# Peptides against a protein of PDB entry 5LHZ, part 33

Target 1, 78 residues: chain A of PDB entry 5LHZ
Amino acid sequence: QLLKSVFVKNVGWATQLTSGAVWVQFNDGSQLVVQAGVSSISYTSPNGQTTRYGENEKLPDYIKQKLQCLSSILLMFS

## One batch from the design tools (peptide; made by RFdiffusion4, then SolubleMPNN)

Design b2_p8_6_s4 (from b2_p8_6, 3 letters changed)
Fold by OpenDDE base, seed 4:
Structure b2_p8_6_s4 (fold): chain B 78 residues (1-78), chain A 8 residues (1-8)
Amino acid sequence: as target 1 above (78 residues)
Amino acid sequence: SRLDRFLS
C-alpha cells in the first residue's frame, strides 16, 4: 500500500510504502525497493527482471549510482 | 548493514 509519492527531477518517482520501504521508479524504466533495517534491496531492470541483493553481495555500479540519490530522496519525505 | 550507507 502506498503512503506518499514525490516527483524527483532527473530521477523519477519515489513512493513511501506502508511497509516502511521506499519504491523508486527511475526514468529509464528500472525500479528499486529499499528499506532501512532490511538486509537486502530489490532491483527491477527495464525489461522487468527483478533481482534481490543481500548486504554482503557486490552491487553493480549502475545500481550503486541509483542508490546515490536515495539520501536526498529520503529528505523529501521528512 | 553495508546497505545502510545509502540510506543515511
Scores: peptide ipSAE 0.427, ipTM 0.864, DockQ to the pose 0.352
Fold by OpenDDE base, seed 3:
Structure b2_p8_6_s4 (fold): chain B 78 residues (1-78), chain A 8 residues (1-8)
Amino acid sequence: as target 1 above (78 residues)
Amino acid sequence: SRLDRFLS
């Protein structure tokens, strides 16, 4: 279930889920689902392929770049 | 966790 969605200029939309996760839908069609306290993240590429990455797994740079704006997005929900 | 660095 969805709680709240915020528009993030030049990024896309971010939605807080009832699970506590944050779902980011990027303008390029990719998606991230992240949650504090969860040891993995979910990335969906524009072609619809979904991959889960563990906390000790090396992340592709393009995913790291997307994660770097996450902290500022989270502030929008506080 | 290593992921938490992106959340704070």
Scores: peptide ipSAE 0.425, ipTM 0.863, DockQ to the pose 0.353
Fold by OpenDDE base, seed 2:
Structure b2_p8_6_s4 (fold): chain B 78 residues (1-78), chain A 8 residues (1-8)
Amino acid sequence: as target 1 above (78 residues)
Amino acid sequence: SRLDRFLS
């Protein structure tokens, strides 16, 4: 279930879920689902392929780049 | 966790 959605300029849309997770839908069609205290993240590529990454797993640079805007997004929900 | 650095 969705709680709140916000538009993020040059990024896309971010939605706070009832689970506590944040769902980011990027302009390029990719998606991230992240949650504080959870040891993994979910990334969905524009073609619909979903990959789960663990906390100690090496992340592709393009994933890291997308995660870099997350702190700013979280402030929009605080 | 290492991921928490992106979530703070």
Scores: peptide ipSAE 0.429, ipTM 0.865, DockQ to the pose 0.347
Fold by OpenDDE base, seed 1:
Structure b2_p8_6_s4 (fold): chain B 78 residues (1-78), chain A 8 residues (1-8)
Amino acid sequence: as target 1 above (78 residues)
Amino acid sequence: SRLDRFLS
């Protein structure tokens, strides 16, 4: 279930889910689902492939770059 | 966790 969606300039749309997770739909068609306290993240590439990354795995730089804006996005939901 | 640094 969706709680709230916010438009993030030069990023895309971010949606807060009732689960506590944040779902980001990026302008390039990729997606991230992230939740604080959860040991994994979900990344969906523009081609629709979804990959789950654990907290101890090395993240590709392109995913790290997308994660950089999450702290700012979370402030929009507080 | 390593992921939490992006969420704090």
Scores: peptide ipSAE 0.428, ipTM 0.864, DockQ to the pose 0.349

Design b2_p8_7_s1 (from b2_p8_7 with T1S S4D)
Fold by OpenDDE base, seed 1:
Structure b2_p8_7_s1 (fold): chain B 78 residues (1-78), chain A 8 residues (1-8)
Amino acid sequence: as target 1 above (78 residues)
Amino acid sequence: SFYDKLLS
């Protein structure tokens, strides 16, 4: 269930779910889902492929860049 | 977690 959605210029939409997860839908069609207390993140590419990354895994640079955008967004939900 | 690290 959706709790709150925020439009982020030049990024996309960020939505906080009742589960505590934050779902970001980027303009390029990719998506990220992160949640406090969960040791992994979910990335969905524009083609619909979803990959889950654990905290001990090396992240591709394009995902790191998106996570940096997310950090500032998450502060708005706290 | 990633979320915790992002929030620093």
Scores: peptide ipSAE 0.230, ipTM 0.780, DockQ to the pose 0.749
Fold by OpenDDE base, seed 2:
Structure b2_p8_7_s1 (fold): chain B 78 residues (1-78), chain A 8 residues (1-8)
Amino acid sequence: as target 1 above (78 residues)
Amino acid sequence: SFYDKLLS
């Protein structure tokens, strides 16, 4: 269930979920779900393929770049 | 964890 959605310029839309997770829908059609206390993230590519990455797993650079947006996104929910 | 730090 959705709690709050905000538009993020040059990024896309970010939504707080009732689960405590943050769901980001990027302009390129990809999606990212992150949650504090969970040792993994969920990434969905534009073609709909979903993969989970553990905290000690090497991330593709494009995933790292999208994670870099999270700090700014979280400020919008504060 | 890295993700916890990012989300804090």
Scores: peptide ipSAE 0.239, ipTM 0.783, DockQ to the pose 0.596
Fold by OpenDDE base, seed 4:
Structure b2_p8_7_s1 (fold): chain B 78 residues (1-78), chain A 8 residues (1-8)
Amino acid sequence: as target 1 above (78 residues)
Amino acid sequence: SFYDKLLS
């Protein structure tokens, strides 16, 4: 269930879920779900393929770049 | 963890 959604200019939409997760829907059609206390993230590519990455896995640069947006996005919920 | 640090 959704708690709060915010529009992020030049990024997309970010939503806080009742689970505690943050769900980001990027302008390029990709999606990212991240939650504190969970050892993995969920990335969905624009074509709809979903991949989970563990905390010790090497992330592709395009995912790292999207994760770098999260710190700024989270400030919008504080 | 990395993700915990990112979300802190």
Scores: peptide ipSAE 0.245, ipTM 0.785, DockQ to the pose 0.605
Fold by OpenDDE base, seed 5:
Structure b2_p8_7_s1 (fold): chain B 78 residues (1-78), chain A 8 residues (1-8)
Amino acid sequence: as target 1 above (78 residues)
Amino acid sequence: SFYDKLLS
């Protein structure tokens, strides 16, 4: 269930879910779901493939880059 | 956790 959505210039859309997760829909068609207290993230590539990564798992650079902007995205919800 | 730090 959706709680709040904000437009992020040059990034995409970010949505807070009632579960506490943050769902980011990037301009390149990829998606990222992150939640506090959960030791994994969900990434969906533009082709629709979804992969779940643990916190100690090696992340592809393109996912690391998307996580780097997450802190800035969260400021829009504060 | 790493993700907690991102969301804090």
Scores: peptide ipSAE 0.225, ipTM 0.776, DockQ to the pose 0.608

Design b2_p8_7_s2 (from b2_p8_7 with S4D K5Q)
Fold by OpenDDE base, seed 5:
Structure b2_p8_7_s2 (fold): chain B 78 residues (1-78), chain A 8 residues (1-8)
Amino acid sequence: as target 1 above (78 residues)
Amino acid sequence: TFYDQLLS
């Protein structure tokens, strides 16, 4: 269930879910779902493949780069 | 956790 969605210039859309998770839909067609207190993230590639990564796993650089945007994205919800 | 830091 959706709570709030914000448009992020040159990034995409970010949505707060009632679960507490944040769902980011990037302009390149990829998606991230992250949640505080959860030690894993969900990444969906543009082709629709979804992978769940634990916090101790080595992440591809393109995912790391997207995660680095989260702090600035969350400022738009505050 | 690492993700907690990203969301804080």
Scores: peptide ipSAE 0.156, ipTM 0.738, DockQ to the pose 0.653
Fold by OpenDDE base, seed 1:
Structure b2_p8_7_s2 (fold): chain B 78 residues (1-78), chain A 8 residues (1-8)
Amino acid sequence: as target 1 above (78 residues)
Amino acid sequence: TFYDQLLS
């Protein structure tokens, strides 16, 4: 269930879920789901492929860049 | 976690 969605210029849409997760839908068609207390993140590429990354895994640079955007987005939900 | 690190 969705709690709140915010538009982020030049990024996309960020939605806070009732589960506590934050779901970001980027302009490039990719998606990112992150949740506090969960040791993994979910990334969906524009082609629909979903990959789950653990906290000890090396992340691709393009994922790191999107996570940097997320830090700013999360402040809008606090 | 990733989330915790981003909020730190």
Scores: peptide ipSAE 0.151, ipTM 0.737, DockQ to the pose 0.776
Fold by OpenDDE base, seed 3:
Structure b2_p8_7_s2 (fold): chain B 78 residues (1-78), chain A 8 residues (1-8)
Amino acid sequence: as target 1 above (78 residues)
Amino acid sequence: TFYDQLLS
């Protein structure tokens, strides 16, 4: 279930889920899901491929960039 | 976790 959605200019939409996860839908069609207490993130590419990355796993640069953007978004939900 | 790291 969706709890709260915020529009982020030049980024997309960020939604806090009742599960505690934050779901970001980027303008490029990619998606990112991050949740407190979960040691992994979920990234969905524009083509619909979903990959989970563990906290000790090497991340592609393009995902790191999105995470940096997400950090600012998450602060708004805290 | 990732979430904790992003908020720190």
Scores: peptide ipSAE 0.148, ipTM 0.736, DockQ to the pose 0.759
Fold by OpenDDE base, seed 4:
Structure b2_p8_7_s2 (fold): chain B 78 residues (1-78), chain A 8 residues (1-8)
Amino acid sequence: as target 1 above (78 residues)
Amino acid sequence: TFYDQLLS
């Protein structure tokens, strides 16, 4: 269930879920789900393929770049 | 964790 959605210029849409997770829908069609207290992230590529990455796994650069947006995105919710 | 730091 959705709590709050905000439009992020040049990024996409970010939504807080009732689960506590943050769901980002990027302009390129990819998606990212991140939640504090959960040791993994969920990335969905534009073609719809979903991959879960643990905290000890090496992330592709394109995912690291998307994660770097999160701090700024979270400020929009506070 | 890494993700906790990212979200804090």
Scores: peptide ipSAE 0.155, ipTM 0.738, DockQ to the pose 0.611

Design b2_p8_7_s3 (from b2_p8_7, 3 letters changed)
Fold by OpenDDE base, seed 3:
Structure b2_p8_7_s3 (fold): chain B 78 residues (1-78), chain A 8 residues (1-8)
Amino acid sequence: as target 1 above (78 residues)
Amino acid sequence: SFYDKLLE
């Protein structure tokens, strides 16, 4: 279930879920899900492929870029 | 956690 959604200019939509997760739907069609207390993130590419990454795992640069954006978004929900 | 690190 959705708790709160915010429009982020030039980024997309960010939604806080009742599960405690934050779900970002980027304008490029990709998605990122992060949740407190979970040691991994979920990234879905525009083609629908979903990959989970651990917090100590080497990340692709495009994921790092989106995480930097996500860090700013998370401050909105804190 | 990943979440906490992003808030740092």
Scores: peptide ipSAE 0.421, ipTM 0.853, DockQ to the pose 0.794
Fold by OpenDDE base, seed 5:
Structure b2_p8_7_s3 (fold): chain B 78 residues (1-78), chain A 8 residues (1-8)
Amino acid sequence: as target 1 above (78 residues)
Amino acid sequence: SFYDKLLE
């Protein structure tokens, strides 16, 4: 279930779930899901492919960029 | 975790 959704200009929509996860739907059609206490993130590409990445895994640059964006987004929910 | 790092 959804707790709170916020519109982020030039980024997309960010939603905090009752599970504690934060779900971001980017304007480019991609999605990220992050959650406290979880050692991995979930990325869904615009074509619908979902991949989980671990904390110590080398990430593609486009994922890193979106994570940097998430840093500012999380401030909106904290 | 990823979440904690993002909050730093």
Scores: peptide ipSAE 0.424, ipTM 0.854, DockQ to the pose 0.815
Fold by OpenDDE base, seed 4:
Structure b2_p8_7_s3 (fold): chain B 78 residues (1-78), chain A 8 residues (1-8)
Amino acid sequence: as target 1 above (78 residues)
Amino acid sequence: SFYDKLLE
């Protein structure tokens, strides 16, 4: 279930789920899911491929950029 | 966690 959804200009939609996860749907069709207490993030590419990344892994630059956007979004839900 | 790091 969805708790709160916010539109972020030039980024996409961000939704907080009842699970505690934050789900971001980017304008390019990609998606990120992060959750407190979980040591990994979920990235879904525009073609629908989903990959999980651990906090100790080196991330692609395009994911780092999206995480930077997500950082500011999380402040809206805190 | 990633979540905590993003809030840092």
Scores: peptide ipSAE 0.421, ipTM 0.854, DockQ to the pose 0.810
Fold by OpenDDE base, seed 1:
Structure b2_p8_7_s3 (fold): chain B 78 residues (1-78), chain A 8 residues (1-8)
Amino acid sequence: as target 1 above (78 residues)
Amino acid sequence: SFYDKLLE
């Protein structure tokens, strides 16, 4: 279930789920899902491939950039 | 967690 969806200019859409997850749908067609209490994030590429990344592993730069955007978004939902 | 780190 969805709690709140917000449009983020030049980024995409961000949705807070009743599960506690935040789901971001980026303009480039990629997606990120982050949730409190979970040690990994879920990234879905524009082609639909989903990969989970742990909090201590090396991340691709394009994901780091999106996480920076996500940090600002999380403040909106907090 | 990732979530907590993003809020820092």
Scores: peptide ipSAE 0.421, ipTM 0.853, DockQ to the pose 0.807

Design b2_p8_7_s4 (from b2_p8_7 with S4D)
Fold by OpenDDE base, seed 3:
Structure b2_p8_7_s4 (fold): chain B 78 residues (1-78), chain A 8 residues (1-8)
Amino acid sequence: as target 1 above (78 residues)
Amino acid sequence: TFYDKLLS
């Protein structure tokens, strides 16, 4: 279930889920799901491929960039 | 964890 959605200019939409996860739908069609207490993130590429990355796993640079963007987005929720 | 830090 969706709790709250915020529009982020030049980024996309960020939605807080009732599960506690944050779901970001980027303008490029990719998606990112991150949740506190979960040791992995979920990334969905524009082509629909979903990959989970563990906290000790090396991330592709493009995902690191989106995570950095996410950190700024999360500040908006606080 | 890394992600906890990110979300905090």
Scores: peptide ipSAE 0.125, ipTM 0.715, DockQ to the pose 0.621
Fold by OpenDDE base, seed 5:
Structure b2_p8_7_s4 (fold): chain B 78 residues (1-78), chain A 8 residues (1-8)
Amino acid sequence: as target 1 above (78 residues)
Amino acid sequence: TFYDKLLS
């Protein structure tokens, strides 16, 4: 279930889920789902392929860049 | 965790 959605200029949409996760839909068509207390993230590429990454895995740079935006995105929910 | 830090 969706709890709250905010529009993030030049990024996309970010939604808090009732599960506690944050779902980001980026302008390039990719998606991220992250949650505090969970040691993995879910990334969906623009072509719809979904991959789950553990915290110790080497992440592609394009995913790292998107993760770096999370802190600023979360400020919009506070 | 690493992701906890991102969300804090």
Scores: peptide ipSAE 0.127, ipTM 0.717, DockQ to the pose 0.656
Fold by OpenDDE base, seed 2:
Structure b2_p8_7_s4 (fold): chain B 78 residues (1-78), chain A 8 residues (1-8)
Amino acid sequence: as target 1 above (78 residues)
Amino acid sequence: TFYDKLLS
């Protein structure tokens, strides 16, 4: 279930879920889901492929860039 | 966690 959705210019939409997770839908069609207390993140590429990354796993640069953007978004939901 | 790091 969705709690709150906010439009983020040049990024997409960010939604806080009842689960406590934050779901970002990027303009490029990709998606990112993060949740406090969970040691992994979920990334879905524009083609629909979903990959889960652990906190000690090396991330692709494009994921890191999206996470940098997400940090600002998460501050709005904290 | 990733979330914790981003919120720090």
Scores: peptide ipSAE 0.128, ipTM 0.719, DockQ to the pose 0.784
Fold by OpenDDE base, seed 4:
Structure b2_p8_7_s4 (fold): chain B 78 residues (1-78), chain A 8 residues (1-8)
Amino acid sequence: as target 1 above (78 residues)
Amino acid sequence: TFYDKLLS
């Protein structure tokens, strides 16, 4: 269930879920789901393939860049 | 965790 959605210019849409997770839908068609207290993130590529990454896994640069955007996005909710 | 720090 959705709690709050915000539009982020040049990035996409970010939504807080009742689960506590943040769901980001990027303009390039990819998606990212991150939740505090969970040791993994979920990334969905534009083609719909979903991959889960643990905290000790090396992330591709394109995912690291999206995570960097997340810090700024979270400020929009607080 | 890394993700907890990111979200804090």
Scores: peptide ipSAE 0.129, ipTM 0.717, DockQ to the pose 0.618

Design b2_p8_8_s1 (from b2_p8_8, 3 letters changed)
Fold by OpenDDE base, seed 1:
Structure b2_p8_8_s1 (fold): chain B 78 residues (1-78), chain A 8 residues (1-8)
Amino acid sequence: as target 1 above (78 residues)
Amino acid sequence: SVEKFLSQ
């Protein structure tokens, strides 16, 4: 289900899934799964707790910070 | 919105 994985210096690994979603595995052990056109994101903390955030929910700053590099990562996939 | 991080 993995299409392409890229190493992102000082961030981690980003993988495009066959679903179109992008799975980011951060160096700090956290993870994000995001997809354009999907109204929610999935965040997994280093301790393994997963939280789903909808489009209208306020995101914690630490998650917003992780999302900042996403647009640049997406350029690496197309 | 989350979408703002998915766009340039």
Scores: peptide ipSAE 0.230, ipTM 0.789, DockQ to the pose 0.385
Fold by OpenDDE base, seed 2:
Structure b2_p8_8_s1 (fold): chain B 78 residues (1-78), chain A 8 residues (1-8)
Amino acid sequence: as target 1 above (78 residues)
Amino acid sequence: SVEKFLSQ
Protein backbone atom coordinates (compact mmCIF):
# COMPACT_ATOMS: atom_id res chain seq x y z
CA GLN B 1 0.00 0.00 0.00
CA LEU B 2 0.93 3.63 -0.54
CA LEU B 3 1.35 6.12 2.28
CA LYS B 4 2.46 9.35 0.70
CA SER B 5 3.55 10.62 -2.71
CA VAL B 6 5.62 13.70 -3.42
CA PHE B 7 6.52 15.41 -6.67
CA VAL B 8 10.24 15.90 -7.16
CA LYS B 9 11.09 18.52 -9.76
CA ASN B 10 13.30 17.26 -12.58
CA VAL B 11 13.16 13.74 -11.15
CA GLY B 12 9.63 12.41 -11.00
CA TRP B 13 7.40 11.10 -8.24
CA ALA B 14 8.44 9.41 -5.02
CA THR B 15 6.07 7.31 -2.96
CA GLN B 16 6.55 5.92 0.52
CA LEU B 17 5.17 2.40 0.85
CA THR B 18 3.74 0.83 3.99
CA SER B 19 6.68 -1.59 3.87
CA GLY B 20 9.05 1.29 4.50
CA ALA B 21 10.37 1.23 0.96
CA VAL B 22 10.45 4.23 -1.35
CA TRP B 23 9.20 3.85 -4.90
CA VAL B 24 10.55 6.40 -7.36
CA GLN B 25 8.94 6.82 -10.77
CA PHE B 26 11.31 8.78 -12.96
CA ASN B 27 10.45 11.07 -15.84
CA ASP B 28 12.10 8.69 -18.30
CA GLY B 29 9.69 5.93 -17.33
CA SER B 30 12.14 3.96 -15.21
CA GLN B 31 11.48 3.04 -11.59
CA LEU B 32 13.45 2.30 -8.43
CA VAL B 33 12.35 0.63 -5.23
CA VAL B 34 14.75 1.11 -2.33
CA GLN B 35 14.66 0.70 1.42
CA ALA B 36 17.21 1.61 4.07
CA GLY B 37 18.58 -1.47 5.75
CA VAL B 38 17.77 -3.71 2.81
CA SER B 39 20.77 -5.03 0.92
CA SER B 40 19.21 -4.83 -2.53
CA ILE B 41 17.43 -2.43 -4.84
CA SER B 42 14.94 -3.01 -7.62
CA TYR B 43 15.28 -1.19 -10.92
CA THR B 44 12.69 -1.28 -13.68
CA SER B 45 13.66 0.05 -17.08
CA PRO B 46 11.21 1.96 -19.28
CA ASN B 47 10.53 -1.23 -21.24
CA GLY B 48 9.37 -2.97 -18.07
CA GLN B 49 12.38 -5.16 -17.39
CA THR B 50 13.07 -5.45 -13.67
CA THR B 51 16.46 -6.23 -12.17
CA ARG B 52 17.48 -6.60 -8.54
CA TYR B 53 20.96 -5.50 -7.53
CA GLY B 54 22.67 -6.71 -4.40
CA GLU B 55 24.67 -4.62 -1.96
CA ASN B 56 28.07 -5.50 -3.35
CA GLU B 57 27.21 -5.56 -7.04
CA LYS B 58 28.61 -2.98 -9.39
CA LEU B 59 25.77 -0.76 -10.53
CA PRO B 60 25.48 0.75 -14.00
CA ASP B 61 26.28 4.44 -13.99
CA TYR B 62 22.77 5.41 -15.05
CA ILE B 63 21.38 3.72 -11.95
CA LYS B 64 23.97 5.35 -9.71
CA GLN B 65 22.89 8.70 -11.11
CA LYS B 66 19.29 7.99 -10.19
CA LEU B 67 20.28 6.89 -6.70
CA GLN B 68 22.15 10.14 -6.08
CA CYS B 69 18.92 12.03 -5.45
CA LEU B 70 17.56 9.47 -2.99
CA SER B 71 19.14 10.97 0.11
CA SER B 72 17.28 14.22 -0.44
CA ILE B 73 14.07 12.39 -1.32
CA LEU B 74 14.24 10.37 1.89
CA LEU B 75 14.40 13.59 3.89
CA MET B 76 11.01 14.50 2.43
CA PHE B 77 9.54 11.47 4.21
CA SER B 78 11.28 11.96 7.55
CA SER A 1 27.46 -0.20 -1.71
CA VAL A 2 23.87 0.78 -2.44
CA GLU A 3 23.50 2.02 1.13
CA LYS A 4 25.69 5.04 0.46
CA PHE A 5 22.87 6.50 -1.62
CA LEU A 6 20.32 6.00 1.15
CA SER A 7 22.11 8.00 3.82
CA GLN A 8 23.82 11.32 4.23
Scores: peptide ipSAE 0.230, ipTM 0.790, DockQ to the pose 0.380
Fold by OpenDDE base, seed 5:
Structure b2_p8_8_s1 (fold): chain B 78 residues (1-78), chain A 8 residues (1-8)
Amino acid sequence: as target 1 above (78 residues)
Amino acid sequence: SVEKFLSQ
């Protein structure tokens, strides 16, 4: 379930879920789901393929770039 | 943790 959605300029939409996760829908059609206290992230590519990455796994650069803006997004939900 | 990912 959704708690709150915020528009993030030049990024997309970020939604806080009742689970505690944050769901980011990027302008390019990709998506990230992250949650504090969880050691993995979920990435969905624009074609709909979803991949879960662990904290010790090397991330593709395009995912790292998207994660870099999440710190500021998370502050918006603090 | 998410923080670890965000620090990359």
Scores: peptide ipSAE 0.221, ipTM 0.790, DockQ to the pose 0.778
Fold by OpenDDE base, seed 3:
Structure b2_p8_8_s1 (fold): chain B 78 residues (1-78), chain A 8 residues (1-8)
Amino acid sequence: as target 1 above (78 residues)
Amino acid sequence: SVEKFLSQ
């Protein structure tokens, strides 16, 4: 369930879920779901394929780049 | 934590 959504310039839309997770819908059609205190993230590619990454896995650079934006987004909801 | 992923 959705709590609130914010538009993030040059990024997309970020929505805080009732679970505490943040769901980011990027302009390129990809998506990230992250949550503080959770050791994994969910990435959905523009074609709709979803991959879950754990804390010990090497993340693709394009995902790391998107996580850079996410840190400031999470602060926005805190 | 988002930062823990970025620290890889």
Scores: peptide ipSAE 0.214, ipTM 0.783, DockQ to the pose 0.592

Design b2_p8_8_s2 (from b2_p8_8 with H1S)
Fold by OpenDDE base, seed 5:
Structure b2_p8_8_s2 (fold): chain B 78 residues (1-78), chain A 8 residues (1-8)
Amino acid sequence: as target 1 above (78 residues)
Amino acid sequence: SLSKFLSQ
């Protein structure tokens, strides 16, 4: 369930879930779901393919870039 | 850890 959604200019929408996860819907149609205390992240590409990545797994550059945005988003929620 | 929210 959704707790709070915020619009992030030039990024997309970020939503806190009641689970504690943060769901980011990027303008390019991709999505990230991340949660503190969980060692993996969920990435959904614009075509709808979802992949989970572990914390020690090599990430594609485009996902790394989105995670950088995420750190700023988390700061916005603080 | 929150390190996963930063680029690698």
Scores: peptide ipSAE 0.159, ipTM 0.771, DockQ to the pose 0.642
Fold by OpenDDE base, seed 2:
Structure b2_p8_8_s2 (fold): chain B 78 residues (1-78), chain A 8 residues (1-8)
Amino acid sequence: as target 1 above (78 residues)
Amino acid sequence: SLSKFLSQ
């Protein structure tokens, strides 16, 4: 379930889930789901393809770039 | 953790 959603200028929408995960819906149509204590992230491309990345995997640069704003987003929920 | 991903 959804707990709280915030609009992030030039990024998209970020939603905190009751599970503790943060769901980011980017302006380009991609999505990212991250959660503290979980060793993987879920990325959904604009075409709807979902890929899960573990903590030991090399992330594509475009995903790294999206993660860069996440620290700031997380501060909005704490 | 998330910090590990952010450090890549």
Scores: peptide ipSAE 0.142, ipTM 0.766, DockQ to the pose 0.883
Fold by OpenDDE base, seed 1:
Structure b2_p8_8_s2 (fold): chain B 78 residues (1-78), chain A 8 residues (1-8)
Amino acid sequence: as target 1 above (78 residues)
Amino acid sequence: SLSKFLSQ
């Protein structure tokens, strides 16, 4: 299920899944799962609460900040 | 939208 994991300094670890999704495990204990072609993202807070956000939904700033480095992470898998 | 964060 896990294809490739890369270490991202000051961010955490990013793993490409066989599904095509990218799973980011942040140093603060939070997690993101994103996948092209899927109209939502999954965020898990450090306390283990998981929330899905739709493509047209306003995101909390802290999630936007985590997504900012996603484009550079995705380049590591291309 | 989420598309601005995705490059795949």
Scores: peptide ipSAE 0.155, ipTM 0.776, DockQ to the pose 0.341
Fold by OpenDDE base, seed 3:
Structure b2_p8_8_s2 (fold): chain B 78 residues (1-78), chain A 8 residues (1-8)
Amino acid sequence: as target 1 above (78 residues)
Amino acid sequence: SLSKFLSQ
């Protein structure tokens, strides 16, 4: 279930889920689902392919770049 | 860990 959705300039939309996860829908059509206390993240490419990455895995640069905005996004839900 | 929200 969705709790709150906020528009993030130059990023896309971020939605807080009742699970505690944050679902980011980026302008490029990709998606990221992250949750504090969960050791993995879920990335969905614009073509719909989903990959789950653990916390110790090396991430592609394009995913790392998207993660960089998460701290600011999380503040929008605090 | 909140480290997941930061660049590696």
Scores: peptide ipSAE 0.151, ipTM 0.768, DockQ to the pose 0.683

Design b2_p8_8_s3 (from b2_p8_8 with H1S L2V)
Fold by OpenDDE base, seed 3:
Structure b2_p8_8_s3 (fold): chain B 78 residues (1-78), chain A 8 residues (1-8)
Amino acid sequence: as target 1 above (78 residues)
Amino acid sequence: SVSKFLSQ
């Protein structure tokens, strides 16, 4: 279930789930699901393809760029 | 790790 959704200017929407995960829906149609205590992240491309990346994996630059805004997004739920 | 919330 959804707990809280916040609009992030020039990024998209971020939603905190009851699981503790944060689901970010970016303006370009891509999505990220991240959760503290879970070693992997989930990225969904605009075409709907989903890939899970573990810790220490090399991430594509476009995903790294999206992760850069996560710290500030997470503070919105603290 | 909280490193997942930051770029590599």
Scores: peptide ipSAE 0.158, ipTM 0.776, DockQ to the pose 0.669
Fold by OpenDDE base, seed 4:
Structure b2_p8_8_s3 (fold): chain B 78 residues (1-78), chain A 8 residues (1-8)
Amino acid sequence: as target 1 above (78 residues)
Amino acid sequence: SVSKFLSQ
């Protein structure tokens, strides 16, 4: 279930889930799901392919770039 | 944590 959604300028939409996860829907059609206390993140590409990355796994640069705005997004739900 | 990913 969804708790609340916020519009993020030049990024997309961010939604806090009842599970505690934050779901970001980017303008380019990609998605990220992250959750405090969970050691992995979920990335969905614009074509719908989903990949999970562990905390010790190397991230592609394009995912790192998307994570750069995550800290400010998380503050919106704190 | 999320910060661990950002530190890569």
Scores: peptide ipSAE 0.166, ipTM 0.777, DockQ to the pose 0.777
Fold by OpenDDE base, seed 1:
Structure b2_p8_8_s3 (fold): chain B 78 residues (1-78), chain A 8 residues (1-8)
Amino acid sequence: as target 1 above (78 residues)
Amino acid sequence: SVSKFLSQ
């Protein structure tokens, strides 16, 4: 279930889930799902392919770039 | 943890 959704200019929409996860829907059609205490993140490409990355796994640069805005997004849910 | 929300 969804708790709260916020619009992030030039990024997309971020939604806090009742599970504690944060779901980001980017303008380019990709998606990220991240959750504190969970050892992996989920990335969905615009074509619908979903990949999970572990916490010790090297991430593609395009995913690293998307993660950079998450700290700011978290402040919006405080 | 919070580190997950920062780029590597």
Scores: peptide ipSAE 0.165, ipTM 0.775, DockQ to the pose 0.610
Fold by OpenDDE base, seed 2:
Structure b2_p8_8_s3 (fold): chain B 78 residues (1-78), chain A 8 residues (1-8)
Amino acid sequence: as target 1 above (78 residues)
Amino acid sequence: SVSKFLSQ
């Protein structure tokens, strides 16, 4: 369930879920779901393929780049 | 955590 959505210029939309997770819908059609206290992230590519990455896994660079703006997004929901 | 991923 959705709690609050904010528009992030040049990034997309970020939505805080009632679960505590943050759902980012990027302009390129990809998506990230992250949550504090959860050791994994969920990435959905523009073609709809979803992959879950654990805390000890090497992330693809394109996902790392998307995560770079996440700290600022999380601050908006603090 | 998110912080862990951001630090990669």
Scores: peptide ipSAE 0.159, ipTM 0.775, DockQ to the pose 0.874

